# Designs tried in a protein design run: peptides against a protein of PDB entry 6RO1. Part 91

Target 1, 216 residues: chain A of PDB entry 6RO1
Amino acid sequence: LGKEIEEYIHKPKYCLPFLQPGRLVKVKNEGDDFGWGVVVNFSKKSNVKPNSGELDPLYVVEVLLRCSKESLKNSATEAAKPAKPDEKGEMQVVPVLVHLLSAISSVRLYIPKDLRPVDNRQSVLKSIQEVQKRFPDGIPLLDPIDDMGIQDQGLKKVIQKVEAFEHRMYSHPLHNDPNLETVYTLCEKKAQIAIDIKSAKRELKKARTVLQMDEL

## One batch from the design tools (peptide; made by RFdiffusion4, then SolubleMPNN)

Design b2_p19_4_s4 (from b2_p19_4, 8 letters changed)
Fold by OpenDDE base, seed 3:
Structure b2_p19_4_s4 (fold): chain B 216 residues (1-216), chain A 19 residues (1-19)
Amino acid sequence: as target 1 above (216 residues)
Amino acid sequence: SMEERLKRVEERSEKLLAE
């Protein structure tokens, strides 16, 4: 379900208005999970393939990410790698394709105007960590419907299923942990479940398509 | 509008960070 919502939110037509400087975003590239970073800016790259009249513009967002120190030494030839869990790492401005954004937070941080000094970049990591401490159940996400204004019926159906699932989960007495799951934790769980339902539906559709192909 | 949505998100962000 989380992956299915991700497929909507990372689309430029939906997310670009929210990619202001200071916006918290998650970056994931295949097996590389950078976790939460901060948007610095974004740029439009026109990939003018001369022969195909459809200019699908590529969008690159510069994101301040916690990178391994090892990857920085090879940065001239190799893509940045996320810091290991046990590593301090270093905050670097990394150009990221917009479709690699796995999540977008409602939270927007103040960032230093000059990110050239290491100390200024590292201060942003401290700010991210402070936000993470305030939200132990996860950093608040943008609502794809209410905040982002996505009107896609497929997404609405996913969200409705998530809501129904959440309602069933919360109506079950075993999860009455008296900890006031903040409306935000509910929204994050809702968003994650919505993403998971959509991915599960796609998997089910793929499985059905494969089964139909095997029956032919 | 998108602008109104952005404003609401910003207000929420400020509230969340003030908490």
Scores: peptide ipSAE 0.444, ipTM 0.910, DockQ to the pose 0.731
Fold by OpenDDE base, seed 5:
Structure b2_p19_4_s4 (fold): chain B 216 residues (1-216), chain A 19 residues (1-19)
Amino acid sequence: as target 1 above (216 residues)
Amino acid sequence: SMEERLKRVEERSEKLLAE
């Protein structure tokens, strides 16, 4: 269900208005989970589809992310990698395709105007960590309907299923609702369809490594 | 409007950070 919602919220037509500087976003790329970062800015890049010559605009968001120091040594030629759990890492501004945003928070932080100094970038990490401490159950998310104004009937049906599921989970012990498996299966199937659409779009974009984003 | 939604989100963000 969360993955299904993700397939809507990362669409430029919905999320771009919310990608203001300081917005908390979660970034995930091909198994690399960067966790929570902060939007610095976004840009529209002209792109031509190689097979059709059709104009397909790319939206790149610059996100301040905690990166592995090892990946930064070759930053000119290698894509940034997330910091290891045991690693301090370093906060870096990473260009990210908008469809790689796995979550968007309602929280917006104040960020330093100049992010060139390491100390300024690291101060943002401290701010993220402070927010995470305040929200032990997870950083608050944008509501896709009420906040983002997504009117897609597919999403509304997903949300209704989530709400019904959550309501049932809280009203009845999880173990006793035989419909849980059906709801999970329906949610997984729809999530899989959304993932398949995303995967088909990603396979079309698989060649668009984070490295290609650095060339943009 | 989108602007009104953004304003509500901002107000909520400020409130959440003030708590």
Scores: peptide ipSAE 0.440, ipTM 0.906, DockQ to the pose 0.804
Fold by OpenDDE base, seed 4:
Structure b2_p19_4_s4 (fold): chain B 216 residues (1-216), chain A 19 residues (1-19)
Amino acid sequence: as target 1 above (216 residues)
Amino acid sequence: SMEERLKRVEERSEKLLAE
């Protein structure tokens, strides 16, 4: 269900107004989870579809992300990789396709105007960590309906299903309802299938995007 | 409007950061 919501919120028509400098966003690229980063800016790239000649605008958001130091050594040829859990890593400005945003926070941070100094980039990581400490249950998310104004009936149905599921979970906390395990297993399977479909679509799109990033 | 929604989000963000 969370992934079904993600398919709406990462669409440019919904999220672009909220991608202001300082907005907290979560970035995931296939198996690479960068976690929470901060929007620096976004740009619209003209993309001509090779087969249709149609202009399909590609939206790239520059996000300050915690990256592994190893991935930075070959930054000219290698895609940035997320820092390992036990690694300090380094905050880097990474160009990210908008559809790779897995979550958008309601929180907006102040960012330094000059992000060239390492200390300025590292200060933003400290700010993210402070926000995470304030919200142990997770960084607050934008509401797709109330904040983002998404009116899609498909999303409303997803939200209703989430609410109904949550209501059932809270109303029967102690019942080993075999339906809860089945719903969890079905939600996990559906989430896994959605991951696999999204991964396959991302691999197909990454094969296109790595091809496009190599052309950039 | 989108502007009103953005303003509400900013106000909420400021409150969350002030806590």
Scores: peptide ipSAE 0.450, ipTM 0.909, DockQ to the pose 0.826
Fold by OpenDDE base, seed 1:
Structure b2_p19_4_s4 (fold): chain B 216 residues (1-216), chain A 19 residues (1-19)
Amino acid sequence: as target 1 above (216 residues)
Amino acid sequence: SMEERLKRVEERSEKLLAE
């Protein structure tokens, strides 16, 4: 369900107004989880599709991310890698495609005006860590409906399914019976929800492909 | 408006950081 919400939130038409300097964002690129970083700025780049000549705007956000020091020693052409869990890492300004934002926080931090000094960048990491300490259950997220104003019916249906699931979890007090069966049923329900989410994503992808075909 | 939404988010951010 979180992944379905992500598919809406990372769309430029929804998230760009919230990508102000200091906004906390979570960045994921394939297997690389950078965790929480801070927006520095964003830019719209004109991308000309080589085959169609169509202008497809590419949105790049510069994000302060905790990067591996090993990845920084390699040539300026290699993509930054996230710091390992046991690594201190270094905060770097990384250009990130907007669709790689996996979450956007309601929290906005103060950023030093000059991010060239390492100490200034590391001070931002300390601020992120302080926010994480204050919110042990996770950094507060922007609400996709109330904050971001996303009116897409697909998202509303996802949220309704989440709410219905939560309501069912609360209405059936799991008797504290450590019965293995209840853990299995919860795991099966989680697995079934994951399958249903995958199916819903496939349907949404099909619906989008049809909409793209109607514009051709 | 988008400006009103941004203002509400900012106010919430300030509150969260003051706590």
Scores: peptide ipSAE 0.439, ipTM 0.906, DockQ to the pose 0.823

Design b2_p19_5_s1 (from b2_p19_5, 9 letters changed)
Fold by OpenDDE base, seed 4:
Structure b2_p19_5_s1 (fold): chain B 216 residues (1-216), chain A 19 residues (1-19)
Amino acid sequence: as target 1 above (216 residues)
Amino acid sequence: VKGVYYDFEAVERMLLLES
């Protein structure tokens, strides 16, 4: 269910209006989870598929991401890799294909105008970490329907299923079913987005504000 | 945004990995 929601939100048709500078976004590239980063800018590139001649526009978003220092040493030739959980990492501006955005927050940060200095980039990491502390249940997400204006019936059905599932989970605490962990693991990947949406709805009123670095 | 570093080569590499 959560992955199904992700398939909608990362579509340029829906997400581009929300990719303003300072927007918190989550970036995942296959096995590489960068976690939460901050949008700096986005661009549309004309891509001509060599085999079809069809114009397939590529949307690239520049995101400040916490990268492994090891990957940065080879940044001229190698793709940036996410910082390990135990690693401090370094914030870098990484060009990311828009479809690799796994989540979009309602939160926007005020970012330094000059991101060339390492200290300015690292200050943004401190701001992200402060936001995470303020939202222990997770950084609030944009509501796909109410905030992003997605009207797709498929998405509405997914959300309804999630809400019904959550309601059933709260009303019937299946606390004792060991198979719940497997359903939770399968549903956690899917339901985490839904839980994040519900958490986001509660905190949306607070999170629609641009958080200034001095207010963080 | 002034003061942003654009890594165009990284974008190209990402595109090549998806092709």
Scores: peptide ipSAE 0.026, ipTM 0.457, DockQ to the pose 0.024; fails the geometry check
Fold by OpenDDE base, seed 1:
Structure b2_p19_5_s1 (fold): chain B 216 residues (1-216), chain A 19 residues (1-19)
Amino acid sequence: as target 1 above (216 residues)
Amino acid sequence: VKGVYYDFEAVERMLLLES
């Protein structure tokens, strides 16, 4: 189910409006998980399909990613590698194909204007780490329906199935197993927090709309 | 679905209030 949602999110028609400078994104390239990085810029590249001659535009996003120090030594032709878990690594601007974005956060950071100095790039890593500390349950994601405005019926059905499954799991604990109850209680708390945040945001959005109407 | 979905404007405000 998570993978099915990713297949929608990384499509240029949906994600491009949200690839502003400072947007947190998660990058995965095959077996390489770079984790969370920060969007610097994106560009459209003209590509011609070799077999059909059809124009197939490629979308490339420049992302600040935590890379291994070995990646610094690699020629401009070699793909950057993610830092090892125990490695400090170095933040580098890496061109990434948009389809390699596995997640897009609702969080947008301020980034230094000049990213040439290593200290400026490393300051962004500190900011990412601070966001991670503030969100122990994970960096918040853009809602594909409410935030990204995806109208695809297939996605809506997937989301409905997930919500129904979560609701059933919480409403009907499969076993009076204390271990399951603990997992369910944690999941219920997370789901309730998510619902409460969603409801509070709807109320806040309504309140802002009312305030904006009163200021007009 | 892994993760909690947030409104980006609300999250930005939270981050600004804590900075």
Scores: peptide ipSAE 0.026, ipTM 0.566, DockQ to the pose 0.139; fails the geometry check
Fold by OpenDDE base, seed 3:
Structure b2_p19_5_s1 (fold): chain B 216 residues (1-216), chain A 19 residues (1-19)
Amino acid sequence: as target 1 above (216 residues)
Amino acid sequence: VKGVYYDFEAVERMLLLES
């Protein structure tokens, strides 16, 4: 189910409006999990020969990612590799195909204008770590329906299945996890909140207001 | 300016879920 949602959110028609500079995104390339990085820019790479109108344009997003220092030395011949868990690593701007974005956060960071200095790039890592510290249960995600505005009926069905599964998981008597009542209450609250947000969105239709949080 | 900012609608949803 999570993978099915990813198949929708990484489509350029849905995610491009949310790939603003500073957006937190999670990057995964097969077995390589880079974790959370920050969008720097994106570009359209049209492989479309002008006469063959059929090829969907490829999009590349430049993402500031924590890379292993070893992979950077070989960067002329090899793709960047994620830093090992115990490695400090180095933040590098890596060109990433948009379909390799596994998650998109509601969080955006202010990034340095000049990312050439190592210290400026490493400062962004400190900001990511501070965000992770503030969200111990995980960095908040954009809602594919409510935030990203995806109207696809297939996605709505997937989300309904996830919600039904979560509801069944939380209502199942065998999950006597005391945390389950809290999660069930959170799910019921989430459903009520989805209604309230739909109501609030009717009022907030006018301006995408960005709440500026604490300076990091 | 180094800082964190949120899409307001997403933050409202999170706050409502935590409430």
Scores: peptide ipSAE 0.116, ipTM 0.709, DockQ to the pose 0.133; fails the geometry check
Fold by OpenDDE base, seed 5:
Structure b2_p19_5_s1 (fold): chain B 216 residues (1-216), chain A 19 residues (1-19)
Amino acid sequence: as target 1 above (216 residues)
Amino acid sequence: VKGVYYDFEAVERMLLLES
């Protein structure tokens, strides 16, 4: 279900307006999870589909990512690899196809104007780590409907299924309580309160994200 | 800043200006 939402948000028609410099994004390429990085810029590449000859533009986003130092030595021939959990790594600007974005944050950072110095790139890692400390439950995501304005009915159905699944997952442990009506009303209230707490945490996260963006 | 939408056309125009 989360993966199905990702299939919508990484489409250029939806995400490009949010890929401004400083935007936090997650990058995942097959088995390589880079975690959270920061958008530097993006570019449009002309691509011709081999079978139809139709112009299918590819969008490439330059993302500052934490990379393995070993992969940087072989950078002439090998793609950048994510830093190992025990490795310090190094922040590098990596060209990434837009469809490899697994998440887009509501958070936007200030970035140095010159990212050529290693110290400037590493300062951005410190900023990401500070954001992670401020959000122990995870970095806030853009809402596909409310923030990104996606009107696709398929996405709305996926979100409804996720909400129904989350509701069932929270209600399932409570099925063993014999006061089912009061527990269902309390679980509907608690699921509505959890949705209202999730919506209020989204609104408070929206309000905090605006306030914290001014403090960052 | 929440709410600054570059519309897709504006983004494409910006990309065209950078190319």
Scores: peptide ipSAE 0.029, ipTM 0.491, DockQ to the pose 0.023

Design b2_p19_5_s2 (from b2_p19_5, 6 letters changed)
Fold by OpenDDE base, seed 4:
Structure b2_p19_5_s2 (fold): chain B 216 residues (1-216), chain A 19 residues (1-19)
Amino acid sequence: as target 1 above (216 residues)
Amino acid sequence: VKGIYLDFEAVEKQELLES
């Protein structure tokens, strides 16, 4: 179900209006999860479909991502790889196909104007980490319908199914399986947090809300 | 200015074409 939502949000017609500089986005490329990065810009590349000759524009978003230091050495020949969890890594501007965006946050950052210096890029990592501290339950997402304005009936049906499933999961007391209780408690916390985020988001939706102006 | 903020707004289509 989450993957089905991703299939809508990564479509250029829906996501491009929200790929402003400083927007937090989550990037996944096959087995590589880069986690949260920050949009720098996007560009349109003309791609000629080999079979139809039709121009199918490819959109590439430049995203500041935490990359492994090893991948940077081979950057001329190899795709960037995500930093290991225990690795500090290095923030790099990575060109990413728009369909590789797995999530789009409601959070934006003020980013340095010049991202060529390593220190400026690494400062953005500190900002991402600060956002993660502020949102321990997860970085808030743009709502595909309410924020992104996706009117696709297929998406609405998916969301309704998710909501109905979540409601059923909470309404049916699963039998006293101790392993289920732990999963349920985690799911309930996650759901309550999602509700709280959604409610807070509705209140904040009226205007650009500055969460922090101070020295990030 | 360093800062974190919430932004729910889409840029207008015209701005997207100019970018």
Scores: peptide ipSAE 0.431, ipTM 0.836, DockQ to the pose 0.033
Fold by OpenDDE base, seed 3:
Structure b2_p19_5_s2 (fold): chain B 216 residues (1-216), chain A 19 residues (1-19)
Amino acid sequence: as target 1 above (216 residues)
Amino acid sequence: VKGIYLDFEAVEKQELLES
């Protein structure tokens, strides 16, 4: 179900309007999970002539990602690799195909104008870590329907199935698995966060809400 | 200025065409 939602979100026609500089996005490439990064910019790579009917133009988004130091040395020949969990890593601007975006956050950051200095890039990592500390249950996502405005009936059916499944999980606590209480509590927290985000959205629908601004 | 904020707005189509 989450993967089915992702198939809609990563389509350029839906996500490009939300790929503003500073937007938090999650990047996954096959087995490589980069986690949360920050959008720098995007560009159109293929001028697919409008006459070749079915192919969506390819877009590349430049994303600040936490990369392994080893992958940076081989950057001329090898794709960037995510930092190991125990590694500090280094923040790099990585060109990413738009379909590799697994999630888009409602959170945006103010980023340095010059990302050439390592210290400026690493400062963005500190900001991501601060966001993660503020959202211990997970970084908030854009709602594909309410925020992104996706009107696709297929997506609406998927969301309804997810909501119905979540509701059934809430209404029929499978009491027999102690792990289900943990999942239930996580789902309740997620649902409460989603409600709190929806309620905050009702209040904030038109307003940029600054969560924190540090005057440097 | 380092800041964290929530943004639920889409960029207008015209701005997307200029980028």
Scores: peptide ipSAE 0.363, ipTM 0.809, DockQ to the pose 0.034
Fold by OpenDDE base, seed 2:
Structure b2_p19_5_s2 (fold): chain B 216 residues (1-216), chain A 19 residues (1-19)
Amino acid sequence: as target 1 above (216 residues)
Amino acid sequence: VKGIYLDFEAVEKQELLES
């Protein structure tokens, strides 16, 4: 179900309006999970479909990602690799095909105008880490329907299935395990918080909500 | 100004897709 949602979100038709500089996005390339990065820019590239000769535009988003230092030593032709969990890594601007975006956050960052200096790029990592600290249950996502305005009936059906599944999990716990009840209570709280956030978002939908300015 | 904020706004689609 999550993957099915991703198939809609990563479509240029839907995501491009939200790929503003400073937008948090999650990047996954095959087995490589880069985690959360920050959009720097995007570009449209002409692609010719090999079979039809039709122009199918490819969209490339430049994302500031935490990369392994080892990958930086490799030739410009080699794909960047994500930093290991215990590695400091280095923030690099990586060109990413838009379909490799697995998530788009409601969070945006003010980013340095010049990302050439390493210190400026690393400052963005500190900001990402601060966001992660503020959202221990995960960085908030754009709602594909309410925020992104996706009207596709296929997506609506997927979301309804997810909601129905969540409702069934919460209303009919599979096991009366006290530990499971705690998890369900946490999940219910999380779901209620998500609803409350969604409600609050509706009221603030046109407002940029500054979460933090002074401590950064 | 360094800052973290929530942004739910879309940039106008026509400008993005035609560029």
Scores: peptide ipSAE 0.432, ipTM 0.841, DockQ to the pose 0.035
Fold by OpenDDE base, seed 1:
Structure b2_p19_5_s2 (fold): chain B 216 residues (1-216), chain A 19 residues (1-19)
Amino acid sequence: as target 1 above (216 residues)
Amino acid sequence: VKGIYLDFEAVEKQELLES
C-alpha cells in the first residue's frame, strides 16, 4: 500500500509543484536508502525515446543528501552512496531522478545560499536532524489528496483501503480484549490525533507557521 | 534565516525552473 502511494507522488505531474528549494524529500535508489534530504533545485532534461522518437522529458532534482565519504572519492564515475548509519558522512548535492523520491514532506527548510562550503552543507544535516527530533513519529508528509491535489481514482481507492485497514487493525484487537475502552480510547486518540493533525495541517496551511528554530 | 516551516503550497513549474 505504501509503495502504491509512492507510485503516484513521484510522478512529475504531481510532485514538481512541491519541489521548491528547501523541501524535505526522501530518496531511495534500489537498495540504497539515502533517507531525508533537501531539495536544492530541479531541471528538465530533454529526452528523446530512441524507439518512438517521442519527447519524454526527464526531471532531475538536485537533492542535498548524506553521502558516504568513500563514494565521494569516485563521484566522477560512480553514483553517490548513502552514508552508513555508523559514519558521519558528508552532505552532497546529488542529481536524482524524480521517480526516486519516495516521500515528500510538508516541511521546508531555509537553506544556505552558498552550498559550496562543507560547513554550509553540514548545517543542513543538523537542520534535518532537528526536524527529526521535533517529529519523533516521523517527518510529516504531504497528503497526496488534500495537499498535492491528486485526483486519481486508483489512489483514492488505495487510501480508502489503508484507512479501512488501519481502522480494522485498531478495531480487531478490540473485539477480543475486555479492555475495549482503553484500546478504543487509544484508537480514538490516534484517529483524533490524525484528525487533529489534519485539522492542524489545514490551519497551518493558512498560517505560514515558521517554526522558529532559534538554535539553528 | 535558518528555520523550519511547513509549506503546503504548489508553485508553478516555471517558477521552480527559474529558481
Scores: peptide ipSAE 0.392, ipTM 0.817, DockQ to the pose 0.034; fails the geometry check

Design b2_p19_5_s3 (from b2_p19_5, 5 letters changed)
Fold by OpenDDE base, seed 3:
Structure b2_p19_5_s3 (fold): chain B 216 residues (1-216), chain A 19 residues (1-19)
Amino acid sequence: as target 1 above (216 residues)
Amino acid sequence: VKGIYLDLEAVEKQELLES
């Protein structure tokens, strides 16, 4: 069900309006999970398929990602690889096809204008880590319906199924599962996070809420 | 200024066409 939602979100017609510089996005490529990165820019790559006459525009998003230092040395021939969990890694601007975006956050960061210096790129990693500390239960996502304005009935049905499944998972198995309290607490936390996100969204629709301007 | 903020707004189509 989560994957089915991703199939809608990563479509250029839906996500491009939200790929502003500084937007937090999650990148996954063929089993490589880069985790959360920051959008720098995007560009349109016209793939003229010579035979079909249909211009299917591909979009490439430049994303600051935490990469392994080993993969960067061979960057001319090999795709960047995500940093290992125990590795510090290095933040690099990586060109990513738009369909490889697995999630889009409500969070945006102010990023340095010049990302050529390593220190400027690494400062963005510190900012991501600060966001993760502020959101221990996960970085908030854009709502595909309420925020992204996706009107596709297929997505609405998927979300309804997810909500119904979550509601059933919360209502039916919970009667027999001794871990009911933990699931209820997680559900109440998720519901409270969703309410807090909805309330924060209502407040944010009223005011550009700067969560924290750290004068660094 | 390093800042963290929530942004729920889409860029207007005109800005997308200029980029």
Scores: peptide ipSAE 0.318, ipTM 0.805, DockQ to the pose 0.034
Fold by OpenDDE base, seed 4:
Structure b2_p19_5_s3 (fold): chain B 216 residues (1-216), chain A 19 residues (1-19)
Amino acid sequence: as target 1 above (216 residues)
Amino acid sequence: VKGIYLDLEAVEKQELLES
């Protein structure tokens, strides 16, 4: 179900209006999960479909991503790889096809105007980490319907199925399976997190509150 | 100004074309 939602949100017609500089986005390329990065800009590339000759525009988003230092050495021939969890990594501006965006956050950051210096790029990582600390339950996502304005009936049906599934999971306490308790505790945490995020979004939408990072 | 903020708004189409 999450993947089905992704199939909508990564479409240029829906996501491009929200790919403003500083927008937090999650990037995943096949097996490579880069996690959360920050949008720098996007561009439209003309692509000619080989079979039809039709211009199929490709959209490329430049995203600041935490990359493995090892992958950067081979940058001439190999795609950047995500930093390992235990690795410090290095923030790089990586061109990413828009369909590789797995999530789009409601959070935007102020980013340095010049991202050429390593220190400026690494400062953005500190900002991402600060956001993650402020949102221990997960970085807030844009609502595909309410925020992104996606009116596609297919998406609405997916969301309804998710909501119905969540409601059924809560209404039918499968109390008796100890393995289910761990899954339920995780699901309840996720659901409480989602509720808390939704409530926090509502409050923050009301407050237009620039969370001043006093410590940054 | 270093900061984080929530932005739930789409940019206008005109701004998308200029970027």
Scores: peptide ipSAE 0.321, ipTM 0.809, DockQ to the pose 0.033
Fold by OpenDDE base, seed 1:
Structure b2_p19_5_s3 (fold): chain B 216 residues (1-216), chain A 19 residues (1-19)
Amino acid sequence: as target 1 above (216 residues)
Amino acid sequence: VKGIYLDLEAVEKQELLES
């Protein structure tokens, strides 16, 4: 179900309006999970399909990502690799095809105007880590229907199935297993929090809510 | 200014064309 949602949100027609500088996005490339990065900009590249001659524009988003130290040594031709879990890594601006975006957050960051200095790039990592700390249950996502305005009936059906499944999981009292009740209560709380966040987001439509502002 | 904020708004189509 999550993968099915990803197939909609990474389409340029839906996601491009939300790829503003500072937007948190999650990047995955095959087996490489870069985790959360920050959009710097995007560009349209002309692409001609080899077989049809049709113009198929490619969209490339420059994302500030936590990369391994080895990625710094690799020639401009080698793909950046994500930092290892035990590695600090270094934040690098990496060109990413838009379809490699696995998630788009409702969170945006103010980013330094000049990302050439390492310290400026690393300051963004600290900001991402602060966001993750503030959202221990996960960084909040844009709602594909309510926020992104996706009207596709296939997506609506997927969302309905997810909601129905979640509701059923919560409404089925796991009869007589106190351990199951605890798990369900935690799941219910998590789901209720997610619903409450969604409701709050709807009320905040057309508003920017500042979570943290530091004067630099 | 360094800050974290929620932004649920899409940019206007015109801004997308200028990018």
Scores: peptide ipSAE 0.324, ipTM 0.811, DockQ to the pose 0.034
Fold by OpenDDE base, seed 5:
Structure b2_p19_5_s3 (fold): chain B 216 residues (1-216), chain A 19 residues (1-19)
Amino acid sequence: as target 1 above (216 residues)
Amino acid sequence: VKGIYLDLEAVEKQELLES
């Protein structure tokens, strides 16, 4: 279900307006999880589909990612690899296809104008770590519907299923209650309350983040 | 300038493509 949401948010038509410099994004490439990085810029690449001759534009986003130093030695021939958990790694600007973005945060960072110096890139890692400290329950995401404006009914159905599933997981002790309709109405109310609590926690987290932003 | 902030706004695609 989470993956199904990712299939919407990584589409250029939805995510490009939110890929401003400094935007926190999560990058995954097959088995490689780079975690949270910071958008530097993006570019449109012309791609000609081999079979149709149709121009299908590819979008490449340059993202500051924590990379393994071992992978950087062969960077001329090999793709960058994520830093190991026990490794400091090094922040590198990595060109990433937009469909490899697994999450987009509501958080933006100030980034240095010149990212050529290692110290400037590493300063961004310190900022990411500070964001993670401020959000112990996880870095806040853009809402696909409310923030990103995605109107796709398929996404709405996926979100409803995720919310219903999350509600069922949290309601596990209540699975044997025969008043399932009342519990579903209470679970829709509790899912609506959990949406309202998640929205209120999001608004409270927004308010707390705005308050924490005002305290900075 | 606060180094960390929330931004929920979309930038118009035309402005993004001109950058």
Scores: peptide ipSAE 0.323, ipTM 0.811, DockQ to the pose 0.033; fails the geometry check

